# Ledger of designs, part 122: peptides against a protein of PDB entry 3V4O

Target 1, 234 residues: chain A of PDB entry 3V4O
Amino acid sequence: DQPLAKDKVALLIGNMNYREHPKLKAPLVDVYELTNLLRQLDFKVVSLLDLTEYEMRNAVDEFLLLLDKGVYGLLYYAGHGYENFGNSFMVPVDAPNPYRSENCLCVQNILKLMQEKETGLNVFLLDMCRKRNDYDDTIPILDALKVTANIVFGYATCQGAEAFEIQHSGLANGIFMKFLKDRLLEDKKITVLLDEVAEDMGKCHLTKGKQALEIRSSLSEKRALTDPIQGTEY

## One batch from the design tools (peptide; made by RFdiffusion4, then SolubleMPNN)

Design b2_p20_3_s4 (from b2_p20_3, 6 letters changed)
Fold by OpenDDE base, seed 3:
Structure b2_p20_3_s4 (fold): chain B 234 residues (1-234), chain A 20 residues (1-20)
Amino acid sequence: as target 1 above (234 residues)
Amino acid sequence: SAPPLKLQSFAPEVKPPPPE
């Protein structure tokens, strides 16, 4: 009845000190807070900041090595990004201006590789903009995804829209993390949890009409981040 | 009262490529 994870592994990437793009502030705090929360959920967490393209690719490769049949995989990214033709691209700190897909990491390619590992759950939390990059007209040819019914995307913003952080003095959260952190530990199906986060964000007067959470999922089982790891006795 | 908060976009500033 209760779904079990063989293991739970998370890769968190926060890019803020870009060389050729505006610097961000929120990813530092967001990655830190999410790391602490996921560790409370018994995730094995690798958290990295300000990664070059080379470092990001290596981090993803190492992350994939930890995935296997039934493992829960979670990828969180905070930083600059874009979306072309439904494909999400994470921008490394050393990306040129303008950047192209060849300079970035495609999330859907990572998903394909995760599916090959026969993971139990694939969660992507993408705290980045989703505006089209008009300077990249390349249409990537992606391999067809398997029908695994274990995929959840939490986009910090709507398609074609921007994600925001709060700026005043010092460090602050991104808008997505501001609301996510309050509910992340709840024992609920991950899509239900994210739906509640979406409602909370929608009530915020600061972001109403500017940023809204989008959930895209194919999840046929009641899987939660709180699901116990197989072999662990309580 | 607390000073107003400002939202900063995660959108990059894209520079047009130099003319050919």
Scores: peptide ipSAE 0.229, ipTM 0.704, DockQ to the pose 0.770
Fold by OpenDDE base, seed 5:
Structure b2_p20_3_s4 (fold): chain B 234 residues (1-234), chain A 20 residues (1-20)
Amino acid sequence: as target 1 above (234 residues)
Amino acid sequence: SAPPLKLQSFAPEVKPPPPE
């Protein structure tokens, strides 16, 4: 049977112009290109750039309000980030240096809130570093997740590693988006799609041994980003 | 000819914390 989405909603965040950290370039183009692709997939897309902590929290809150039973939710983030004890933290542009978890948004906390909405699919595409922040010794105590079997994480890099952008005189994609954009419109189970992206990235000599896509999923159904929305004609 | 490509890390540069 063809899986159906009640609706499809995406929040895309690209942080580049950090106040206390190195500026990035790729998130601008990456968010733009991903926005266009997701709109072709009939996602309702909210795309935001250079968000402060306050703005990021508000954006996530508004995103959560659009989620409901059977809705496909996709969160994309490109920017500075870190991972402590398996928890991913997105860094706002106004974060201090050094930053701590209280200055950042925890992705797993967002996931918990998405689960409460009884979403049909939760996709996280995290184009950020996953190195430990040694200046944050706080161990987040998160509420237990539900067993929903509808979760997919696409990490631009492996655990403990860095994510990279291509730097030249102009604007270019991050390594993750460079390969993701070529396959995103394919009608495939999202984990299969990401696996193919991982293989494509693995052939890139620029990032060989430096960056590798990690897929973490608990997805019991064949869900794709191309799945039709209920009550719509295609 | 394409300009040379350089990888830029998304890792932030962490400064020492301010003195307490």
Scores: peptide ipSAE 0.209, ipTM 0.701, DockQ to the pose 0.704
Fold by OpenDDE base, seed 4:
Structure b2_p20_3_s4 (fold): chain B 234 residues (1-234), chain A 20 residues (1-20)
Amino acid sequence: as target 1 above (234 residues)
Amino acid sequence: SAPPLKLQSFAPEVKPPPPE
């Protein structure tokens, strides 16, 4: 019948006040709005802003401690980032200019660790640029992923492209979050939900030809963020 | 609407080599 989650845990990171890189605006509001939505979906949410490398690594470690067999894990990141050789790197606020992979957190490494926890669902929502970092040609040494068929990536932009934010009256939302928030509470398979968000975002004239949502998934079950937690009334 | 802002990694820089 309907898939059940043992628990639902989310880590939300918004980095905006970078020391050596351009300041951002959207992560503040985006993390706040997503936090409220995920709490309505009965996620246990940890939301953090402006993390150093040390703090980000600690946050990820603490997040992983909350994961176990059958738990839904969601990681959201808004901030500077890059993608080299198919690996996504989240940039801490204290990263040097230029930064290298050793200064950043590799998302695929986090996924590997989540798989070791035997999670029921792994969702990554990455609101960052995906351009190659020409200042770092190192190839990260990562273990191969397991075949768990429970992985969903929502990239705010396509490979090699940039992500954008829209500022209104001093507040800003990322383009991704602007459209994601309107559908996040829908009881739909997460990949279907994200596909609809992609269509909505595609109608935005401000980012036409500049930003497009990319969904990368290996999800063999009809799992949704609305799936009830096992042992609870629903 | 106002033009969007980029969540860019950083602006490319050309730094001179350090003095020998």
Scores: peptide ipSAE 0.132, ipTM 0.635, DockQ to the pose 0.259
Fold by OpenDDE base, seed 1:
Structure b2_p20_3_s4 (fold): chain B 234 residues (1-234), chain A 20 residues (1-20)
Amino acid sequence: as target 1 above (234 residues)
Amino acid sequence: SAPPLKLQSFAPEVKPPPPE
């Protein structure tokens, strides 16, 4: 009765060296740590840093080509971002200041395309701010999502809030990754795993009242990142 | 002693567009 993945594919993007926005530090280490963990979980992992809009769109396109029926797809993003009208936007390093939605990648659009691939699981881990972009009031026309009951969003922060990194001794980690990495290898339903991460994050005195993990899911099956790949023996 | 911890926000620094 163990759920099986046809394959497991992850795209990890960390944007730090922005041209027109403040530089970040955490995405470098966070992408590295997550890459190592997901590889231990037998994910095929593509990890990219400091992507322009063009490069990000290409990376997403290539990622989508690896998805098919029953495949587990995971998208991780660490960088600048915003949320307007319930839509999450990832900001490329070459985005202008101010930027608009047309300069960014909409996560919900990616989700739509993943659903068309008939994936077994769609996981989004978004380590970015979720504040509204006041300089873009355009309401995107999004197509309705299908009811696939296989979607999990892990937001590093609450709606309208900011995500943070901790800098110590020249190293920086995102608060989200700091706690996620301790539990990521656990054989648990992904929503249960993230809930435990949320509790761990809640104990951090540095971000209490500033940052809290939000889980948004429609997952009707006990899917875990540890689920074996079909046809493989361990 | 260990250096102090610093929190840094991922929030972008958005400039207002030039006046029209």
Scores: peptide ipSAE 0.243, ipTM 0.717, DockQ to the pose 0.686

Design b2_p20_4_s1 (from b2_p20_4 with E2D R4L E6K D9S R15Y)
Fold by OpenDDE base, seed 3:
Structure b2_p20_4_s1 (fold): chain B 234 residues (1-234), chain A 20 residues (1-20)
Amino acid sequence: as target 1 above (234 residues)
Amino acid sequence: VDELYKDPSTKLQSYDPELK
């Protein structure tokens, strides 16, 4: 039988205008495109741009309030970031240079909180670099995760690698979103969908050897972003 | 393959923050 979502909620964050770091361009368009697509999938979408640390933490808190048992939660982030010891850190626009973990939001901590809500699906789409931050030598002590088998990570790039945006004729789009948007509405298991996106990205000569999609999942059910919301007609 | 990738005017910009 087809899986059902209790509800579908997404938080999209695009950080571009950093105070102490290079400015980006693609997050604006990428957030916009993804917002439109997710709304077509009946997600309740909150889209925010250029958030300070305080604002990002508040946004995540509000997002978590909308989660409950069986709810599909999706977090998308485009901006500066880093990965230390397998933990992903999203960088607010007011972060210092260099930034440290205490200046950033840890994705895995958010996942832990989502698990406490007994969500039906947890999807993270992270369009950021995954390079080691040598200025942060702190080994984070994170709370233990539960075995929920409902987790999907879509990393725009490989471990230790960089994410890129395409600049052409005044336009800028992230590589990840360029290919993701073409398949996001397909009625497929989310991991299968992302795998196909990975293949599409692999055909691009521009990013060959520079950027490749990484999928990390623990998903024991055939969950799709197209899954209908319980109690609704479909 | 999108013709965009064949255009020499197409450039890639890294999200690398270039920390100092």
Scores: peptide ipSAE 0.329, ipTM 0.784, DockQ to the pose 0.602
Fold by OpenDDE base, seed 1:
Structure b2_p20_4_s1 (fold): chain B 234 residues (1-234), chain A 20 residues (1-20)
Amino acid sequence: as target 1 above (234 residues)
Amino acid sequence: VDELYKDPSTKLQSYDPELK
């Protein structure tokens, strides 16, 4: 009765060197460390840094090609972003200032496409701000999601809030990854795992009242990142 | 746990793009 993944595929994107926006530092370290952890979990990992809009769209397309029925798909993003009307937008490094939805990648659109692949699990880990972009008044018309009950969102911060990294720390994790990496290898339902990460983050005096993990999920099965791949010996 | 994350004097940098 152990849940099995047909395969496990992850796309990690870290955007730091923005052309028209403040530069970031933590995504470099965060992507690197998450890559190593996910590989230990037998994920096929594609890790990319500083992607333009064109490159991001291509990366997502290639990622989707690797998804199929029963495959676990994980998308991690660290960089600038915003949330309008419940939709999350990842900002490419070549985005203008200000940017609009047409310049960015909508996570919910990606989710819709993942659902079409009949994936076994869809995990989104979004290390970005979730503040509204007042310069974008576009209301996206998105296709309705199917009821697949295999969706997990891990937001590094709360709705309308900001995500942070340590200033002048050299090579240091962002706040979200600092706590996530300590538990990522645990054999637990992914929502339970993230809940524990949230508790750990909540105990940090530095970020109390500033950044808190939000979990949004519809996961009806005990799916874990540690779930074995079908056909493998465990 | 790194001391940096426990020290309240540690400065944080927001991912806010500061749009203008």
Scores: peptide ipSAE 0.355, ipTM 0.805, DockQ to the pose 0.828
Fold by OpenDDE base, seed 5:
Structure b2_p20_4_s1 (fold): chain B 234 residues (1-234), chain A 20 residues (1-20)
Amino acid sequence: as target 1 above (234 residues)
Amino acid sequence: VDELYKDPSTKLQSYDPELK
């Protein structure tokens, strides 16, 4: 049987104009293009740029309110970030330098809250660095995750590695979105889709040895972003 | 955009915040 989504909701965050950190450019273009693609897939999309910690937390809260049993939830983030002990941290534009976990949003905490909503699918697309933050020695104590088998992480880069954008006077995509956008509308299991994106990225001479897509998933069903919404005709 | 990636002179900017 064709998997059905009760609804499809996405939160896209692109942080560029940091107060205490290097400014970025690609998130603007990446969020815009991803918004258009996801809307074609009938996602309800909230796209936000340059969020403070307070605004990011509010955005996540509002996003969670839209989630319910069987809903597909997708979180995309482009900006500065880090990964400590397997936990991903998104950095708000007003974060201090250096920042610590208390200044940032932990993706795994968001996942926990999404699980409580009994979502049908949880997709995280994280276009940020995954280097360890040596200035943060905090070991996060996270609540145990449920076994939902509906989780997909698409990391723009490998563990401990950096994510990149094109350094140019004009606007251009980040490396991750450059390849993701070409396949996002394909009617394929999301993990298969991302695997193909990984292969495409791997052929890029510019980022060979510098950036590679990592897929981490626990997905027991053939779920795709193209899955129809229950009660609708497609 | 695609042409930029083909140019060998194209440079990459890291998302590394270069923390103090």
Scores: peptide ipSAE 0.343, ipTM 0.794, DockQ to the pose 0.818
Fold by OpenDDE base, seed 2:
Structure b2_p20_4_s1 (fold): chain B 234 residues (1-234), chain A 20 residues (1-20)
Amino acid sequence: as target 1 above (234 residues)
Amino acid sequence: VDELYKDPSTKLQSYDPELK
């Protein structure tokens, strides 16, 4: 019984040129490589770079408009970020220093909205730091999530840890994408695929003890990014 | 192990925002 996707939609955001924070390099290449791979998987991909808060919120809104019952939704983010009380926050390029939750986009809020669309699969690939932001003492007030059993989080690093990019000869790639790209096209359950990526990443001596992939999922069906799209599409 | 990781010229850059 092969699972089918009503459609496949991905939003990729790479923030690098921050106004008040250290600039990054890897998101440019990482977004590009992931875009090409997801398109090979028949995803409709929107890739954006260096988004302000306003632009990020608009991009998410537009992304949500493309989601519907049975649609596979994938959100990839590379940039600065933090995690407070289990909630992940993506930092726009125009965020102040220090930033607070009101300046950022909460991933779990996006998930809540995706659940309302009755998506077939929700995948979050977050290539950002997960350190606590001590300058933000706000306890998030989030709506309760539904039990949809179709959620997969791929964190580039562990809770409380940092994400890294590799710089060599002027080029930069994120550690996460370096290994993800080698397996992304495999026809495997997405959690199994990510587990193999985690194992590959674990062999990297440069980031041993510094960065490790964390998979958090509630996925009761054998869904893969390679799942075919139903004959009737949008 | 990728040869790139064995190259001593390869450096890691943290995504740490270094908040002030």
Scores: peptide ipSAE 0.335, ipTM 0.789, DockQ to the pose 0.616

Design b2_p20_4_s2 (from b2_p20_4 with R4L E6K D9N R15F E18Q)
Fold by OpenDDE base, seed 1:
Structure b2_p20_4_s2 (fold): chain B 234 residues (1-234), chain A 20 residues (1-20)
Amino acid sequence: as target 1 above (234 residues)
Amino acid sequence: VEELYKDPNTKLQSFDPQLK
């Protein structure tokens, strides 16, 4: 009855120290917090910070190699980003100013590749801005996605909006992670979990009208991050 | 969260480089 994962693999990327763009602080703490939580959920977690374009592409390639039929794949990104024409772009630390799509990693392209692996679940948690990049006039031509009904996007902010970090007493946390971490271990369908996170975030007066969680999903099964891994570990 | 909002030492920083 309960869905089982063949394996659970997560790639966490936090970019902070940009060469040609303002530096961020929250990704460090956010990646750390999420790493600990996902490991408690028996995810195999690779956490990386301050990746160049080359390094990011390599990390994604290695991540994809760990995916297979029935495997749960989770990609978390915290850093600069933008969204053009419904496509999300993660910005490497060595991206030029201005950056364009050719300098960045397209999340939807990664999703396409994940689908080819016949994964059991594809989760994207994107803690980045989703504003239009006016310096990028490229219209990406991407392959059509398959109908797998196992996709969940957790956008830290709404389309066209910004994501924020809260700096208090020298510490900085992304507002998304601040609320996500409180519920991530709950045994609930991932979309239900994120919905509750959205409600929690909505109670934050500081970001009201500025940042709101958006959930985009096509998940036809009751899959949770807490789902056990099938088989024996020994 | 509300306490942080009222704290004068709390600030929001956008992840958007265009705002800096």
Scores: peptide ipSAE 0.250, ipTM 0.708, DockQ to the pose 0.504
Fold by OpenDDE base, seed 5:
Structure b2_p20_4_s2 (fold): chain B 234 residues (1-234), chain A 20 residues (1-20)
Amino acid sequence: as target 1 above (234 residues)
Amino acid sequence: VEELYKDPNTKLQSFDPQLK
């Protein structure tokens, strides 16, 4: 039988115009494209650009409040970031130079809060670098995802993303979104879909060995972004 | 197609017009 979502909600964040860090271009186009696609999938979408720490925390908090039993939630972030000992951090546009964990949003903390929700599906997609921040001495917090959390975590790594941002126009999609947008509307289990995106990225001569997609999930059910909302007929 | 926006005072709510 076709799985049903109680509701579908998405928060998309694209940070580009950093005050103390290099500006990015791709997040604008990527957030735009993803917004349109998710709306076609009947997601209620809020798309925000260039958020300060305060604004990001508020947006994430409000998003978390929308997550509940049976709800499909999707959180997407494109911007600067870093990873220290398994902890990933999203960097707000007003982050100082150098930035530290207290200036950023910890992904694992958000995931921990997400897994407390009895969501039907919870997708967290990160399109950011995974470079180590030597100025952050935060102790690693590695919380394992609960098996019953129905969380899918996609991490688009960047090895040459900075070079990509410099070489391409502001209207060009990021590498991850370039491949994601081609499959996002497919009626497939989300982990299968993302795995296929990862394979596409790996097969492409332009991205092979330069960018990869890491997928972590606790999804034991067949859940797709195309799953209809309960009570609706199409 | 709705434009992207930045509003620190906007709260996410189910069935909010901003969410469609």
Scores: peptide ipSAE 0.017, ipTM 0.533, DockQ to the pose 0.023
Fold by OpenDDE base, seed 2:
Structure b2_p20_4_s2 (fold): chain B 234 residues (1-234), chain A 20 residues (1-20)
Amino acid sequence: as target 1 above (234 residues)
Amino acid sequence: VEELYKDPNTKLQSFDPQLK
């Protein structure tokens, strides 16, 4: 009756100690909290911090090796980022200043590779800025995506906007994670869950007019992070 | 949330790499 996952795999990346860019604080705590929650949901979780370009590419490659037909794949990123021409770029800690697309990892390219694995669900949670990189006008040539109807993007902020971390009492958390963690374990379709997170986040007076959750999805099935793993295989 | 933004010790930090 309900959808089943062949397996559930998550890659969490938090970049904060940049060499040529401002340092961040929230990714450390956010990755930690999300790791614990996803493990409660029976995800196989790989959590990595402060990755160079080389390390990030290797991590993605290893992540892809764990994906297969029907597997739920979740990629979380917290750190510096940008968006050019609708493409999201994650910035490694060793990226130069200024950086270009060739120095960064394109999320849409990762999605393309995930689709080749015939995954059951592809979830991207991107806690990064989405401002245009004015230092790079290169238009990337990307392969066309397949129509898989199993894609969910949770952007911590709107297109062209910034994402923020809140610092209080020596702790720092991303605004997105602050609200996501309260609902992540709920047994709801992932898009419905994120919509409720968006409403909760919308009540935050600190970021009104500055940051708002954007959900972009093509999900034709009622898939949830709580979906059981097939017992016959895993 | 209300308690946080009213606390003068609470501040926001942008993830924008271009900000100083």
Scores: peptide ipSAE 0.259, ipTM 0.710, DockQ to the pose 0.525
Fold by OpenDDE base, seed 3:
Structure b2_p20_4_s2 (fold): chain B 234 residues (1-234), chain A 20 residues (1-20)
Amino acid sequence: as target 1 above (234 residues)
Amino acid sequence: VEELYKDPNTKLQSFDPQLK
């Protein structure tokens, strides 16, 4: 009854040195920490920093090529972002000011493409701003997503909130990663794990009123990041 | 020690040889 992954692949992106937007620092440390943790979980990890729009699109395309039926896919992003009409957008470092949807990568579009690969699990961890972009009134026309019970979103900020990192300086973990790293290796259903992270954040006085974790999931199976890869017997 | 990087060729580069 133990769920198995055909393989486990992760793409981590940290954008910091924006050309036309405030620079960030935490993504560097956060991506590094997460990389090491996911590798301990036998994920095949690619980690990239400071990607332009072109580079981000290429990275995602290459990531998608690594996905296949039954594969666990994890996408982590730390950087500037926004959310409009239920769509989350990752902002490349070369995005103009103001940026618009055509300058950014839509997470839901990536999810659609992942679903086409018939992945076993789709995890998105987004440490970015989720405020509405008032300069973008475009409603992306996305095809309806397939109804699958294998999607997990972890948003490091609630809708309408800014990421704590924007106001923080120095090379330290972001708030989300600070708590995530303590639990990521636990053998628990991913939604349960994230829920516990959310609780930890809620108990911390440093986090109160500054950042919260929002979880959205359709996951109906007890799938964990610790699930073994098919063909590997211990 | 592994380093984070920016791919100059705008492609995914992996330190994991088991990737497709």
Scores: peptide ipSAE 0.017, ipTM 0.549, DockQ to the pose 0.023; fails the geometry check

